# Ledger of designs, part 13: peptides against a protein of PDB entry 3H8D

Target 1, 122 residues: chain A of PDB entry 3H8D
Amino acid sequence: DMKRQQRFFRIPFIRPADQYKDPQNKKKGWWYAHFDGPWIARQMELHPDKPPILLVAGKDDMEMCELNLEETGLTRKRGAEILPRQFEEIWERCGGIQYLQSAIESRQARPTYATAMLQNLL

## One batch from the design tools (peptide; aimed at target 1 C65)

Design b1_p12_2_s4 (made by RFdiffusion4, then SolubleMPNN; from b1_p12_2, 8 letters changed)
Fold by OpenDDE base, seed 2:
Structure b1_p12_2_s4 (fold): chain B 122 residues (1-122), chain C 122 residues (1-122), chain A 12 residues (1-12)
Amino acid sequence: as target 1 above (122 residues)
Amino acid sequence: as target 1 above (122 residues)
Amino acid sequence: KTFDTILAQFFA
């Protein structure tokens, strides 16, 4: 089994509806990604005016980043990479543990570092 | 095989000889640690007035941190944790790749995430 | 997709 490094990223986004508004009226969201090696394992979106979105590999592939890590260019974007805890803290607050657990139990989750960690915790 | 998270830390230190000098005369060094799960895999020391010190698990155990990650308290020290690249950049500059490679080839290196990554690279 | 737009914004 090849060792895969876990890398986490966060980038801001402006809602499509706010794209053409004045800067002060462009409420920012945050897009989070957990990459297990080259592929995304978890994705999370914090929105200014709606509930957070949690996504896990296997279950939510259609809604998640389809690019591999290198293709995203995130590793080359200054300030994009964050510490694991910076991701996990938000993930936990948003109910990510339960979300991933449910995906595992329903056999919808693809095995990733995240699933392994959760199963080690339980 | 249990998944181990890779965590990196950096803390400043003052040379023993400078401990009792005036603040302006206390040249700072930097202590770096790479933990592969609970145990240190690599250690690095940057000194203001001598060559950097590189240490790898297995070969340099006697000179490396003997505490597990939890025992160090580093995870609870604000500002201590750094991104992987913040460690690797310095490691590379200091010749860490060759150092670890030599340790592997001489059969002195203990298998760690670092050894695995290097062997994947080669 | 949402992420495409997000990434585009960030890299613009």
Scores: peptide ipSAE 0.080, ipTM 0.526, DockQ to the pose 0.715
OpenDDE base, seeds 1, 3, 4, 5: peptide ipSAE 0.068, 0.071, 0.038, 0.075; ipTM 0.524, 0.535, 0.485, 0.536

Design b1_p12_3 (made by RFdiffusion4)
Pose (drawn by RFdiffusion4):
Structure b1_p12_3 (pose): chain A 119 residues (1-119), chain B 122 residues (1-122), chain P 12 residues (1-12)
Amino acid sequence: KRQQRFFRIPFIRPADQYKDPQNKKKGWWYAHFDGPWIARQMELHPDKPPILLVAGKDDMEMCELNLEETGLTRKRGAEILPRQFEEIWERCGGIQYLQSAIESRQARPTYATAMLQNL
Amino acid sequence: as target 1 above (122 residues)
Amino acid sequence: TREFAITLIEEF
């Protein structure tokens, strides 16, 4: 029913902007858009646990902007293939995280919940 | 979900003559494919030593890869699949829009998602 | 988390 689009933004801590390149610890931010709306958000950090977020339970913590108002489709190198998102998501325990949110009635139905519920 | 049937692939390559040369002397080329479902709709090659090759379905059937998407194994090759923009950027720089527009005008281009996309643009 | 994610987008 809707186009699935995935984005990745590598980032460094604000405190690391003016250190030498070898001292800049990298992280990665990810987003799965189910149409204009974000279904899953994922953050890999060098200094704390991975942040896994799903539509519904985590609306407050997730990026609130829809796809057009982010400009992500306009940023070079930002869009990634579905597998590039799914591989990282699975390695972070994302399947169990989304399943737990589904069973406790905290998950908003999206293409992502439909995929986990099917298989 | 015509868009979901669209799949794009890129294979970097070198000539055999450059196989054992220093990495800086390996003149790379790139082979590309746009699959419209099971069949190649557009094929593109950037070569280090000759003009770019642009091929479209219908007009260029003899020159294109004959295998369908499953027969190629490309969906199983690590790093081979690219986003539509990664194909389109190179296709445009090679004169691919003019090449596809001419094939459509000469009615040589077989209708595909690619010809449908160029027509919606015009 | 929200503000951080928006900042990343803007800085990218």

Design b1_p12_3_s1 (made by RFdiffusion4, then SolubleMPNN; from b1_p12_3, 7 letters changed)
Fold by OpenDDE base, seed 1:
Structure b1_p12_3_s1 (fold): chain B 122 residues (1-122), chain C 122 residues (1-122), chain A 12 residues (1-12)
Amino acid sequence: as target 1 above (122 residues)
Amino acid sequence: as target 1 above (122 residues)
Amino acid sequence: MREEFIQMIKDF
């Protein structure tokens, strides 16, 4: 639905195993999320020492943020929100288009703004 | 076209008449722009002492930024780019939806991402 | 979501 706000967020994370290490040994990852209205549509995780993780609503619900946007508090966290392109650029680099497309074709993806945009693009 | 990047910018301006006044007397306005790919789709100007100016491509080309996005250098100006909602919120407050709709109905608006989105919303 | 991220999101 075109009435829903599309909002994107990025926050750093430290691996649980590194949380008690010296700062120089805390390898940071990046957690990305695209919210289509109140609910997440896409999630992406950049890791320091393993491949990116791409997740799309419907297919990967169990691995994605289960909180609605308001529950996350992300809209109230300075520096968390990013521009759409800041998300999309990384999404594309990590193979997100193909991942989402595959999820659509396999009927695993829940309809979202992301699926609609992709289907308009292809 | 869904392939084009939608990017939004905001920069302050000082009225020409105030340019040589003391800082306290330099009433700032805000210049907003929505670029649909390389070309501007919407422009908005907040003024300290007159109504907002809303401009849409096709109808108001002569009053809008004539530079393509790259020529403006806005993508290289730190702090100039804003989130879509930061533009849309002000656009809506200033009557932008009605303004654009009227331009579409009068066949004055050039097709842009903005016209497409509005027509999908209405 | 994996537990390692839930608290991270809330604490950011």
Scores: peptide ipSAE 0.123, ipTM 0.545, DockQ to the pose 0.613
OpenDDE base, seeds 2, 3, 4, 5: peptide ipSAE 0.116, 0.019, 0.104, 0.120; ipTM 0.511, 0.335, 0.453, 0.549

Design b1_p12_3_s2 (made by RFdiffusion4, then SolubleMPNN; from b1_p12_3, 6 letters changed)
Fold by OpenDDE base, seed 4:
Structure b1_p12_3_s2 (fold): chain B 122 residues (1-122), chain C 122 residues (1-122), chain A 12 residues (1-12)
Amino acid sequence: as target 1 above (122 residues)
Amino acid sequence: as target 1 above (122 residues)
Amino acid sequence: MREEFVRLIEEY
């Protein structure tokens, strides 16, 4: 059902080790999520000092958010919701297309809006 | 180096969906960790409404705590630290010995105090 | 999901 609402979110995080440092010594990371209806389809983590982490539903369920969208409270957090392109631009830069494609080809990916759109692109 | 200090911790958690419910409607889970020196060796999660989750270093790094012991602040949280047997008793009940053994046999487990002790048991 | 992010989601 591709009529489900596609919603995207981003929230910042600071490493616990930096949490009590002065602002100039706090390196900020970013947590991204794509929800296909109530269920997460993709997750992405940008870190200040290590490679980005890309995650796709089916393959990476244990590493991804286990909460449905309502349980996260993200829709009620001001500034958390972002535009589709704000997610996709970073996803593409980080090699997300190849990552999802590989997950589909290995039959590890769960069908989502993201898998459907990728199949249209290729 | 088996001279490293073995330390065990447990903290409760409430599901986000239950967070704002009345106390009688909040189901409590438990997060457990075994640290072999500064590094996590095993992690265990007891949930009120799904099977326990067992995790071992090497195999499950992406699902386990990424922080070293100092960064977690667990040593400074009152009531968080538990006795070895308080961890091991639950670990054994949940099938932790078989889980770690399988990880060792598949060469997915990172060498830890836990892997060394298991090798002594068998 | 890593516990750090569960907390992050709820506290932000």
Scores: peptide ipSAE 0.032, ipTM 0.439, DockQ to the pose 0.417
OpenDDE base, seeds 1, 2, 3, 5: peptide ipSAE 0.030, 0.030, 0.031, 0.032; ipTM 0.539, 0.525, 0.545, 0.543

Design b1_p12_3_s3 (made by RFdiffusion4, then SolubleMPNN; from b1_p12_3, 7 letters changed)
Fold by OpenDDE base, seed 5:
Structure b1_p12_3_s3 (fold): chain B 122 residues (1-122), chain C 122 residues (1-122), chain A 12 residues (1-12)
Amino acid sequence: as target 1 above (122 residues)
Amino acid sequence: as target 1 above (122 residues)
Amino acid sequence: MREEFVELIENY
C-alpha cells in the first residue's frame, strides 16, 4: 500500500570463474533489488557476459531474495542503497516493464508496489 | 499522478553573514526539495541557528523554487540528488506532516504526490 | 535464492 516504503539497493558481485583472478581481471556484475516494505518486489542481476536476469515477486520467488529487508542488512550497508530511478532506468532498459506485465497477465505476479505502478502507467 | 517521478534533492547554502568568513567559520544550511515530476511539491530549509523552514506547493509558491526540475540543473549536479527517505526523515522531524496537513485543510495546498501520500497515510 | 547471492548480501 501507500504506507510502505519503496527502497532500492545495488551490490556488486564477482563471477565464480573470476573470484581467484587478479583484481583487474574480475568483471563485476550487479545485483539490484526493489523492496516494497519489508519484502522484495523485484530483483535484477546484471552480468558482464550474459543477458540480465529479471525477477518479480510471485513468479520468481524461488530465485529471489528470501530475506526480509531487515534481515539482509542492506539498509546498513554503506553505498548499497540507490535511488528509485537508478533501479528503474536499468529495469526499463532490460525490458522489465514487459517482463512484469507478462507476469501479471499470466497471473504469476504477486501484487506489489511495482505491479500497481505498472497498472497505473498502462 | 502515479506516472510522475518523485525526485528529491539537497544542496548546501552558506548564510549571508558567513559568506566572507573563513571556511571553518561558515555554518552550512541545507536546502531540500521534493519534485513531483517537473514541479516542486515541497521545499525545506535547514538553518544552523534558526528553526527550519517548511514550504508546500500552493501555499508557499512565492517562497519556493520557481524553476521546473530541468531548469534547476539539480539532476546534473553530482551529489545533489538524495533518497526519498533522506528527505522524508527530515521532513517528519521538522513537523512537515502537520504542516502539509494544515495546508490541505485550509485549502492552501496544491494537490501533489505529497498531498496524496499524506491522505493515504491518515 | 541462490546461495551465492545470499552470501553476497550478508557479507557485503
Scores: peptide ipSAE 0.031, ipTM 0.541, DockQ to the pose 0.635
OpenDDE base, seeds 1, 2, 3, 4: peptide ipSAE 0.031, 0.030, 0.030, 0.028; ipTM 0.543, 0.500, 0.316, 0.412; seed 3 fails the geometry check

Design b1_p12_3_s4 (made by RFdiffusion4, then SolubleMPNN; from b1_p12_3, 6 letters changed)
Fold by OpenDDE base, seed 5:
Structure b1_p12_3_s4 (fold): chain B 122 residues (1-122), chain C 122 residues (1-122), chain A 12 residues (1-12)
Amino acid sequence: as target 1 above (122 residues)
Amino acid sequence: as target 1 above (122 residues)
Amino acid sequence: MRERFVQLIEEY
């Protein structure tokens, strides 16, 4: 069969504490996802007031989106889809390579496109 | 080794005939490229006044960009890189599947990511 | 995580 598409998405979020503030006082965070075919492979969250969250399939399933790609509606949300590098650049800056590597070494990571790429790189 | 990145680009062009016209009178065309790793796999051109041009590696090398991806500078041109689907949607609408298929059947096409995907689809 | 994701989608 055809190889799985790698698709990346980003959507903003507002902290609950800022929900009712004026726009200028709402600090925006960003939610990122990498889908390997229909299933999420990586997720990360950038917050205005705390360290980034990095999540990888297999290890962090409980904290990650459980919807398949079609169920999320992200493909139909204009502006949500981003280029691979727009994800990877942030992923790398946040220590994603090390995070995924550790998950692979500890045998916590589910095999994905991301794990395969990393194993080729190392 | 790591699999080759598939990267897609789009840049506008102005017809020579419109070069010195006022902005409102310059009909814009679009130049598209699909790079399979460092090398171009597909190229297409959308024109305001004539049918689209479709080009595939191997068959149309003489009419396609001869620069490798780094040489083009496209990766460093903000707004040039586009999502895979932004290329594929136009490619498909312009008859790109049939064009590439015919090139494969006639053994004119150089093997690329695009030829592999099409052969899996058919 | 479904609820959190839904919230994110709705805010976008």
Scores: peptide ipSAE 0.035, ipTM 0.545, DockQ to the pose 0.492
OpenDDE base, seeds 1, 2, 3, 4: peptide ipSAE 0.033, 0.034, 0.030, 0.029; ipTM 0.579, 0.544, 0.493, 0.486; seed 1 fails the geometry check

Design b1_p12_4 (made by RFdiffusion4)
Pose (drawn by RFdiffusion4):
Structure b1_p12_4 (pose): chain A 119 residues (1-119), chain B 122 residues (1-122), chain P 12 residues (1-12)
Amino acid sequence: KRQQRFFRIPFIRPADQYKDPQNKKKGWWYAHFDGPWIARQMELHPDKPPILLVAGKDDMEMCELNLEETGLTRKRGAEILPRQFEEIWERCGGIQYLQSAIESRQARPTYATAMLQNL
Amino acid sequence: as target 1 above (122 residues)
Amino acid sequence: KELTERLMEEVQ
C-alpha cells in the first residue's frame, strides 16, 4: 500500500567536533519510513546501548517529521537498501523488540508489524 | 507496487590486463542493470578505455544480458544491489534520457517501467 | 531525541 524507504546518517558526538580524527567515535542513525511516516528508528552509539524505537510505543522519542519535511530524500548518501537496515536491526534485538511491543499492544500497525506477524 | 518490481545492480570491474597491477593502476569500469520484474529493462557499462554502453529492452535485446533476475544470482551477491538514483545518476550523465527518448520515438523501445517513467516525466 | 533533532537540522 505504501513505499518503504530507509535512511542512514552516520554521526559523531557533539563533544567530538574539534578533536583529532582518531578520537572521533562514530555512531549511525537509521530510519524506516512506511510511506510518509516513520515505522522504525534505530541508533547505534559508541558509548551507550543501541536505541531501538517503533511507531506507537515510541512516538514521543522518535523523529516527529514525516518523510518530506526531513529532506532525507534530498541528502546524498543518506538512503539505504532495506537489507542494510534489517541486518543492523536484527543484530540489535529488533525482532524481539518489535514483537514485545506487538504482544503488549504498544505497536502501531505498519509494514514492519505486518512483516513480523506474517512469518 | 510497480516500483517494488524495480531492481538495480552495479558490478565494478577491471580488465584482465590490470588484474595484477598496483591498486592505483587498476582502471575500473562499472556494469549496471535495471530489472523490471524478471527482465532487464536497461543495461549500462562504464569502461576505462572506450565509450559508455547504453542498452534498452526491445531495441538492444541481442547485446544485453540474456538471463532473467533469478538466473543471474544478483539478488544474492553482496554489495551488487544499488538504489534507483545510483543507476539514474549515471544513466543521465551518459545521455541515457536522450537514448531512451529516441528509442521510444522510433518505437524500438519495449514498454517497461523505464519507458513509463520517462513518459510521466514528459 | 536531541540527537535526532540535531541530525535533522543538519540534513535540512

Design b1_p12_4_s1 (made by RFdiffusion4, then SolubleMPNN; from b1_p12_4, 4 letters changed)
Fold by OpenDDE base, seed 4:
Structure b1_p12_4_s1 (fold): chain B 122 residues (1-122), chain C 122 residues (1-122), chain A 12 residues (1-12)
Amino acid sequence: as target 1 above (122 residues)
Amino acid sequence: as target 1 above (122 residues)
Amino acid sequence: KELIDRLIEEVR
């Protein structure tokens, strides 16, 4: 059922190698998530000094959040939830449409709200 | 100190999407790790239906094992530890040399035993 | 993945 609630989240992170550096030397990254109901559908990571990482359910499960939405506590973290467009804008800029499409075509993507929407688009 | 003990490990995994399927429908992957002393230097994942994943310290920390060697329990898991060549053979076949080299050249790799060895090779 | 999971769990 694609009527599941779609929720999007973003949290900053500092890479472990910079954990104890001075504040100026801690490069900030961003972790993004799209949850299709309780289950993650897409994950995206922006890094300051390496290419963005795009991940989609089914294809990249081992690299993605394995917690269900409730378990993440993201819904309870103030400032974590973002609007759909705030996710999609970055997703598109990072090549997410093509990435997801390729995963669908190779039959590596698990069907989610995101795969359905893309298939409506194309 | 590159005199730290180099240890290599491999464990199988079943992707989450297949967790509850019948045994025949659980595609087995392989997780590999190289520890330079207590700290991971390289990680590699073989998947049955997607390309291998190569990860090196510094560049890919967020995708790699965050546990120190002792915390992983790998040393206590029978059958987990493998010989160096068992790791390197797969690493090379997957393009690991070029991957690590590129990370070094882009100054994204943290110095490890692996980076030192590669720099001796090239 | 492990680091990300830990990061997420820290928000709980």
Scores: peptide ipSAE 0.088, ipTM 0.451, DockQ to the pose 0.512
OpenDDE base, seeds 1, 2, 3, 5: peptide ipSAE 0.079, 0.074, 0.076, 0.077; ipTM 0.601, 0.595, 0.578, 0.602

Design b1_p12_4_s2 (made by RFdiffusion4, then SolubleMPNN; from b1_p12_4, 7 letters changed)
Fold by OpenDDE base, seed 3:
Structure b1_p12_4_s2 (fold): chain B 122 residues (1-122), chain C 122 residues (1-122), chain A 12 residues (1-12)
Amino acid sequence: as target 1 above (122 residues)
Amino acid sequence: as target 1 above (122 residues)
Amino acid sequence: MDLIKRLIEQVR
């Protein structure tokens, strides 16, 4: 159902190796998620020390959030929810369109709002 | 096309009577808009001295924003865009669901994303 | 993965 609510979230993370370091030495990463209704459609990770990671439903399920949206508590976390554009801009800059497109063409992507939108754009 | 982008905006306004008053005496109102693609679907106004105003496309066109989204400049105004829930929560509290429903039932509402969603919920 | 699970747990 394309009428499902599309919600986007972003939370910072500190890598385990930095957990006990002084604040100045803790490099911040960022975790992004696109939820298509209750389930994640896309996930994105910005790391302080390695290239971004892009993940799409169907292809990367094992590496993605396994919790439904309500289970995550993200909807109740102040500052977690972001505008769609805040997600999409980073997604695009990280090559997300190409990544998703490839996943669709290889039949690895699960149909989501994201895949539908991409197909509409192309 | 239900794949149109739904975007929500909020900007403060000061009533004309308060324009030249000291800051402490300027009561702030709030203007809300839901754009379904390029065109406004719903508009909402919170006033410091009178009840909220609810407006829906089709019924209240003459009182609503006549500019398309791009013409408004809202997409370029930092702090203007808000999350859907930030709009919907106020909308609901102001009786927006009932207002929109009545407009649909009276055949005054123009079909929009908002009308579609309401029909889906009811 | 595991990091995210821990992170999500923090936001609950």
Scores: peptide ipSAE 0.037, ipTM 0.495, DockQ to the pose 0.798
OpenDDE base, seeds 1, 2, 4, 5: peptide ipSAE 0.036, 0.020, 0.035, 0.035; ipTM 0.520, 0.449, 0.495, 0.469; seed 4 fails the geometry check

Design b1_p12_4_s3 (made by RFdiffusion4, then SolubleMPNN; from b1_p12_4, 5 letters changed)
Fold by OpenDDE base, seed 1:
Structure b1_p12_4_s3 (fold): chain B 122 residues (1-122), chain C 122 residues (1-122), chain A 12 residues (1-12)
Amino acid sequence: as target 1 above (122 residues)
Amino acid sequence: as target 1 above (122 residues)
Amino acid sequence: MDLIERLIEEVR
């Protein structure tokens, strides 16, 4: 159902190699998630030293968050929730439109709010 | 070079949903890694509630550890290093032979100690 | 999950 609540989250991460370094030497990565209702639709990871990782439901399930939204506790983590555009801007910049499109065309993507929006866009 | 040191590691992980639960309710997963010299050759993940995840160099690079062995700090983590057979037994049980074979046959695998051993086995 | 994913969980 496309009437599900769309919620977006971002949390930082520090690489293991940097975990015990001085703050100025800790390169921060970012984990992003889009939940379409209780289930993740898209996941994205920004790294300081490698290309973005884009993941979409259906295609990349084994690499994505396996928990439903409530199980993650993200809704209760202060500062974790972000605006839709804060996710989408990064997603678009990282090639997410093309990635999701390819997943749809290859019949790998599970239908989500994201796939529906993309199909409306194109 | 097949003369590289083969080292194996295992570390536990707790699912986010279980992180703040009582110990008896924290289902432990296991992260396994095989390093062929400085670089990861195989990664494997055991979960309490889903199928094993098998990953091999070349094919699954985006989902595997991005750090070289020294960068991980695993060699300095007490109890993390395991015997070769402790990795291989689980790998074999989880279908790793077939997974790696398929990666080789599909020309997706990067040559490693693991691919060489498999080719000798078959 | 990789080491980074594990760390993400730890920083939550």
Scores: peptide ipSAE 0.119, ipTM 0.632, DockQ to the pose 0.211
OpenDDE base, seeds 2, 3, 4, 5: peptide ipSAE 0.104, 0.072, 0.104, 0.110; ipTM 0.586, 0.609, 0.631, 0.548; seed 3 fails the geometry check

Design b1_p12_4_s4 (made by RFdiffusion4, then SolubleMPNN; from b1_p12_4, 4 letters changed)
Fold by OpenDDE base, seed 3:
Order: C-alpha cells, then sequence, then structure tokens
Structure b1_p12_4_s4 (fold): chain B 122 residues (1-122), chain C 122 residues (1-122), chain A 12 residues (1-12)
C-alpha cells in the first residue's frame, strides 16, 4: 500500500569500544531509518571510521532493524523524527539511488514506497 | 587474556523475505561466529545473493552479535559448534586475513585472540 | 543489528 505514512528517523550512537574513552575519542555514528507504514523500507548508518552503510528491505533484511515502527518507540523519542529530505539528502550523497536501483535490478528489493519512488524517478 | 577458550559456531538462516516461498526458493545463508572467551571476536555471514560479510570486534561492534556466549545458547544447540578449521577455512576463502589486517592497521580492531594469531602469522 | 536494536529499545 503506497498510501502508508512515510516517516523518517535519526539517532546518534557511540560504539561500544568508545564508551569509556574521553569525549574527544568518542566518535559519534548516526543511524537513519525510513519506515513505510509500520515496516522499515531503508536503513542507513554513518560511521566515523568506515564507509556509510546503505540497506534496503528485501535485500538486507538480516542486517536491518526487525522492529516495527511502534515497537521502536522512535515516534515517542523527542528529536528522533526528521523530515523526508533530511534522510534523502544523506541517502543520495551516499549513493543510495544506485544501491536501491541495483537491488531492484537483481530482484532482491522488496517492493516499498522507496522502490516505487525510484521507479518514478527513472 | 589469550588463554580464554576459543569456540566456533555455525547456524543456517533463511531470510525473512524467503520464509513463505517454496523450498527451492528459500535460499539458505550461514552465520558464523568466533568467541574469544565469553565475547565475540569475529563474525562471518554467507549470503546466497550478496558477497560474504566479514566482521571483527572493535571495528564492527554495531553489526555483530551483542550477546555473550552464554546468552546466545549456542553451546547448548546441537550441531551448532564447529571446529576451528571449519571457521578459518571459510574466513580465509573470503579474505578474512586481509580484512582483519586492515582493521588492525587502521587501529579499529579490538585486541582479541584473532588479532594476536594474525600478528603471529605475519 | 542487535546492538542497533538495543540502542533503539533504550529510546523507550
Amino acid sequence: as target 1 above (122 residues)
Amino acid sequence: as target 1 above (122 residues)
Amino acid sequence: RELIERLIEEVR
């Protein structure tokens, strides 16, 4: 159902290995999620010391958050929700369009709002 | 402590997207883990439709199993435990030595049995 | 995956 609500979230994280270091050595990562209705469609991770990770539903299910949106509690976390463009801007910078396109072409992507929008774009 | 017990495990998985397909379309992946004492040192994932994933403690903590060995229950799962060489054979085939070496050189790897052994090898 | 999910759960 392409009429489902699209919601986007971002939360910071500190790696376990950095938990006990001085603040200057606690490198912050960023976790992003796009939920197409109750289920995650895309996930993105910015890491301070390795390339960004892009994940799409169907292809990368085992690596993505398995919680539905309500289970995450993200809708109740102040400051977690972001605008669509705040997600898409980073997604595009990281090559997300190409990544999702490849997932569609290899028939690995589950149909989502994201796949539909990309098909519109191309 | 390099005297900790080294234990290795392998379990199969079916991707969520394949759960309801006919058996011929349920592609099996394989999840591997190396525990250095109670804590994971290396994780490896063989996927049917994407490159193998190699993960090392310190560098890839956020992507690896967060459970200690006892919490996983793997020691109690019949058929899950494998011989060291059964892990290492696949690890090496997938370029694990180079991956771990790079993690050490970039100072991302947490010192483990695996890092110590690699330093012996080189 | 698991650590990220724990991070999310702590948001509750």
Scores: peptide ipSAE 0.093, ipTM 0.452, DockQ to the pose 0.478
OpenDDE base, seeds 1, 2, 4, 5: peptide ipSAE 0.084, 0.083, 0.088, 0.083; ipTM 0.569, 0.537, 0.455, 0.570

Design b1_p12_5 (made by RFdiffusion4)
Pose (drawn by RFdiffusion4):
Structure b1_p12_5 (pose): chain A 119 residues (1-119), chain B 122 residues (1-122), chain P 12 residues (1-12)
Amino acid sequence: KRQQRFFRIPFIRPADQYKDPQNKKKGWWYAHFDGPWIARQMELHPDKPPILLVAGKDDMEMCELNLEETGLTRKRGAEILPRQFEEIWERCGGIQYLQSAIESRQARPTYATAMLQNL
Amino acid sequence: as target 1 above (122 residues)
Amino acid sequence: SRREWIRELIAS
């Protein structure tokens, strides 16, 4: 019913902006948009646990902007294929995280919940 | 979900003559494919030593890869799949819009998602 | 041939 679009933004800690390149520890931010709305959000950090977020349970913590108001479709190198998102998501325990939110009635139905519930 | 049937692929390549040259002397080219479901709709090649090759379904059937999407194994090849913009950026810089528009005007281009997209643009 | 070359390219 809706187009699935995935985005990735590599980032460094604000405290690392003026250190030499070898001292800049990298992270990656990810977003899965189910149409205009984010369904999943994922953050890989070099200094703390991975942050996994799903629509519904984590609305307060997730990016609140819809796809158009982010400008992500306009940023070069930001969009990624579905597998590039899914591989990282699975390695972070994302399947169990979304499943747990589904069973405890904390998950808003999205293309992502439909995929886990089907298989 | 016509858009979901669209799949794009890119294979970087080098000539055999450059196989064992230093990495800086390996003149790379790129082969591209746009699949509209099981069939190639557009094929594109950037070469280090000759003009770019642009091919569209219908007009260029003899020159294009004959295999369908499953027969190629491209969906199983790591790093081969690219986003639509990665294909479109190169296609446009090669004159692909004019090439596809002409094939449509000469009615040589077989209707595909690519011809449908160019027509919605016009 | 050209198609053989494309198949060899894909298989590499």

Design b1_p12_5_s1 (made by RFdiffusion4, then SolubleMPNN; from b1_p12_5, 4 letters changed)
Fold by OpenDDE base, seed 1:
Formats: sequence, structure tokens, C-alpha cells
Structure b1_p12_5_s1 (fold): chain B 122 residues (1-122), chain C 122 residues (1-122), chain A 12 residues (1-12)
Amino acid sequence: as target 1 above (122 residues)
Amino acid sequence: as target 1 above (122 residues)
Amino acid sequence: SRQEELRALIAS
């Protein structure tokens, strides 16, 4: 049901290896999530020292957040929720359209709001 | 090189959904790791409300700890390191022998101390 | 593990 609420979140993270280092040595990454209703549709990880990681439901389930939206507590975390475009801009810049398209074509992607929007685009 | 040091670790975890609940509602899980030298060979996750998860190097890399042993800081965490048998007992009870055997037979397992020991057993 | 890392991340 495309009537499900689309919600997007972003939180920073510090790598475990850097957790106890001085601030100048803690490189900040960014974790992004797109929830299509209660379930995650896309996940993206921006790292300070490696390429971004793009993940889509169906294809990358084992690497993605296994919690439903309520379980994450993200809706209750101040500053975590972002606008749709704030997610999409990064997603697009990281090649997310091509990534999801390939996942759809290979029949690896689970249908989500994201797959529907992409199929409307192409 | 089987002369690599075999080290085992166990740490508890609380599910994110339960993080801020009262202690009586926080169900504790257990995370186990076997490091063959600097790199993880096996990982096991005991959950209070779902079946245990068994992971082996090569087959399950994307779901396993990506840090080398030094990066984990486990060697510096008091009470984290356990005896080999403390890991193996749980591993065996959870069907780890069969799991690793299957991974070897399917050519999915990366050779480790664990694969070598199993191949000596069978 | 990756999932453990995710859990820690989300919980932070």
C-alpha cells in the first residue's frame, strides 16, 4: 500500500575502532534510513574513509536494520528525522537509482515505495 | 597458519527495542566470537526470543564483525575473554558442527582454525 | 557484527 507513510532518518556514527580516541581522531559517518510504513525500504551509510554503502530491502536484508520503525526509536530521537529530499539527494548522488534499478532487474528487490517510485520514473 | 592464537570472547547485549525499558523487561542476549589470529573465524548470537545465529568466515562475512581483533578492543574488555570450551560447548549445542560442515561442503567457508579442526574430526 | 554495530548505532 503506497498510502503508507514514508519517513526518513539520519544519525551520525563513530566507528568502534575510533570510539575511545580523541575527538580529532574520531571520523564521523552518517547512517540514513528510509522507512516505508513500519519497515525499512532503503538504507545508506556514508563513511569518512570508504565508499558509501547502499542497501535495499529484499536484496540486502541481512545487512540492513532488522527492527521495525517503532522498535528503532528513531521517531523519538530528536533531530533524527529528515525530509524526504534530504535522503533522496544523497541517495541519488551515491548512485542509488542505478543500484535499486539493478536490484529490481535482477529480481532481488522487494517491492517498496522506493521501487514503485523508480518504476514510475523509468 | 594454525600456529595463530585462538581466542574466544563473549559479551552480553540488550536489544535496542528494550534499551530503555525496565530491567525486568530487558532480555539479555549473548554475542560470541572466535578469533583465529587477528581475524574472526566464527560468530554466534544467542537471543532470548529467537533461535541462535551461527556465522562462519567466508560464508557470512557481511553479517560478521568486520573489525580485526585489535580493533574490537575485546582483549581489553574485562570479562569478555572466555575459554575455548566455553565457546565450543555452546557452538556444538547450537548445531555449529553441522553448520560449518555444510559451509565447507558448499565451498562457502573460508579456511580457518575451525575448518581445520572439523576436518580432523570428520 | 554488522547487526550489533547497527544496534549500537541506532541506540546512540
Scores: peptide ipSAE 0.257, ipTM 0.626, DockQ to the pose 0.470
OpenDDE base, seeds 2, 3, 4, 5: peptide ipSAE 0.251, 0.254, 0.259, 0.236; ipTM 0.600, 0.619, 0.630, 0.607; seeds 3, 4 fail the geometry check

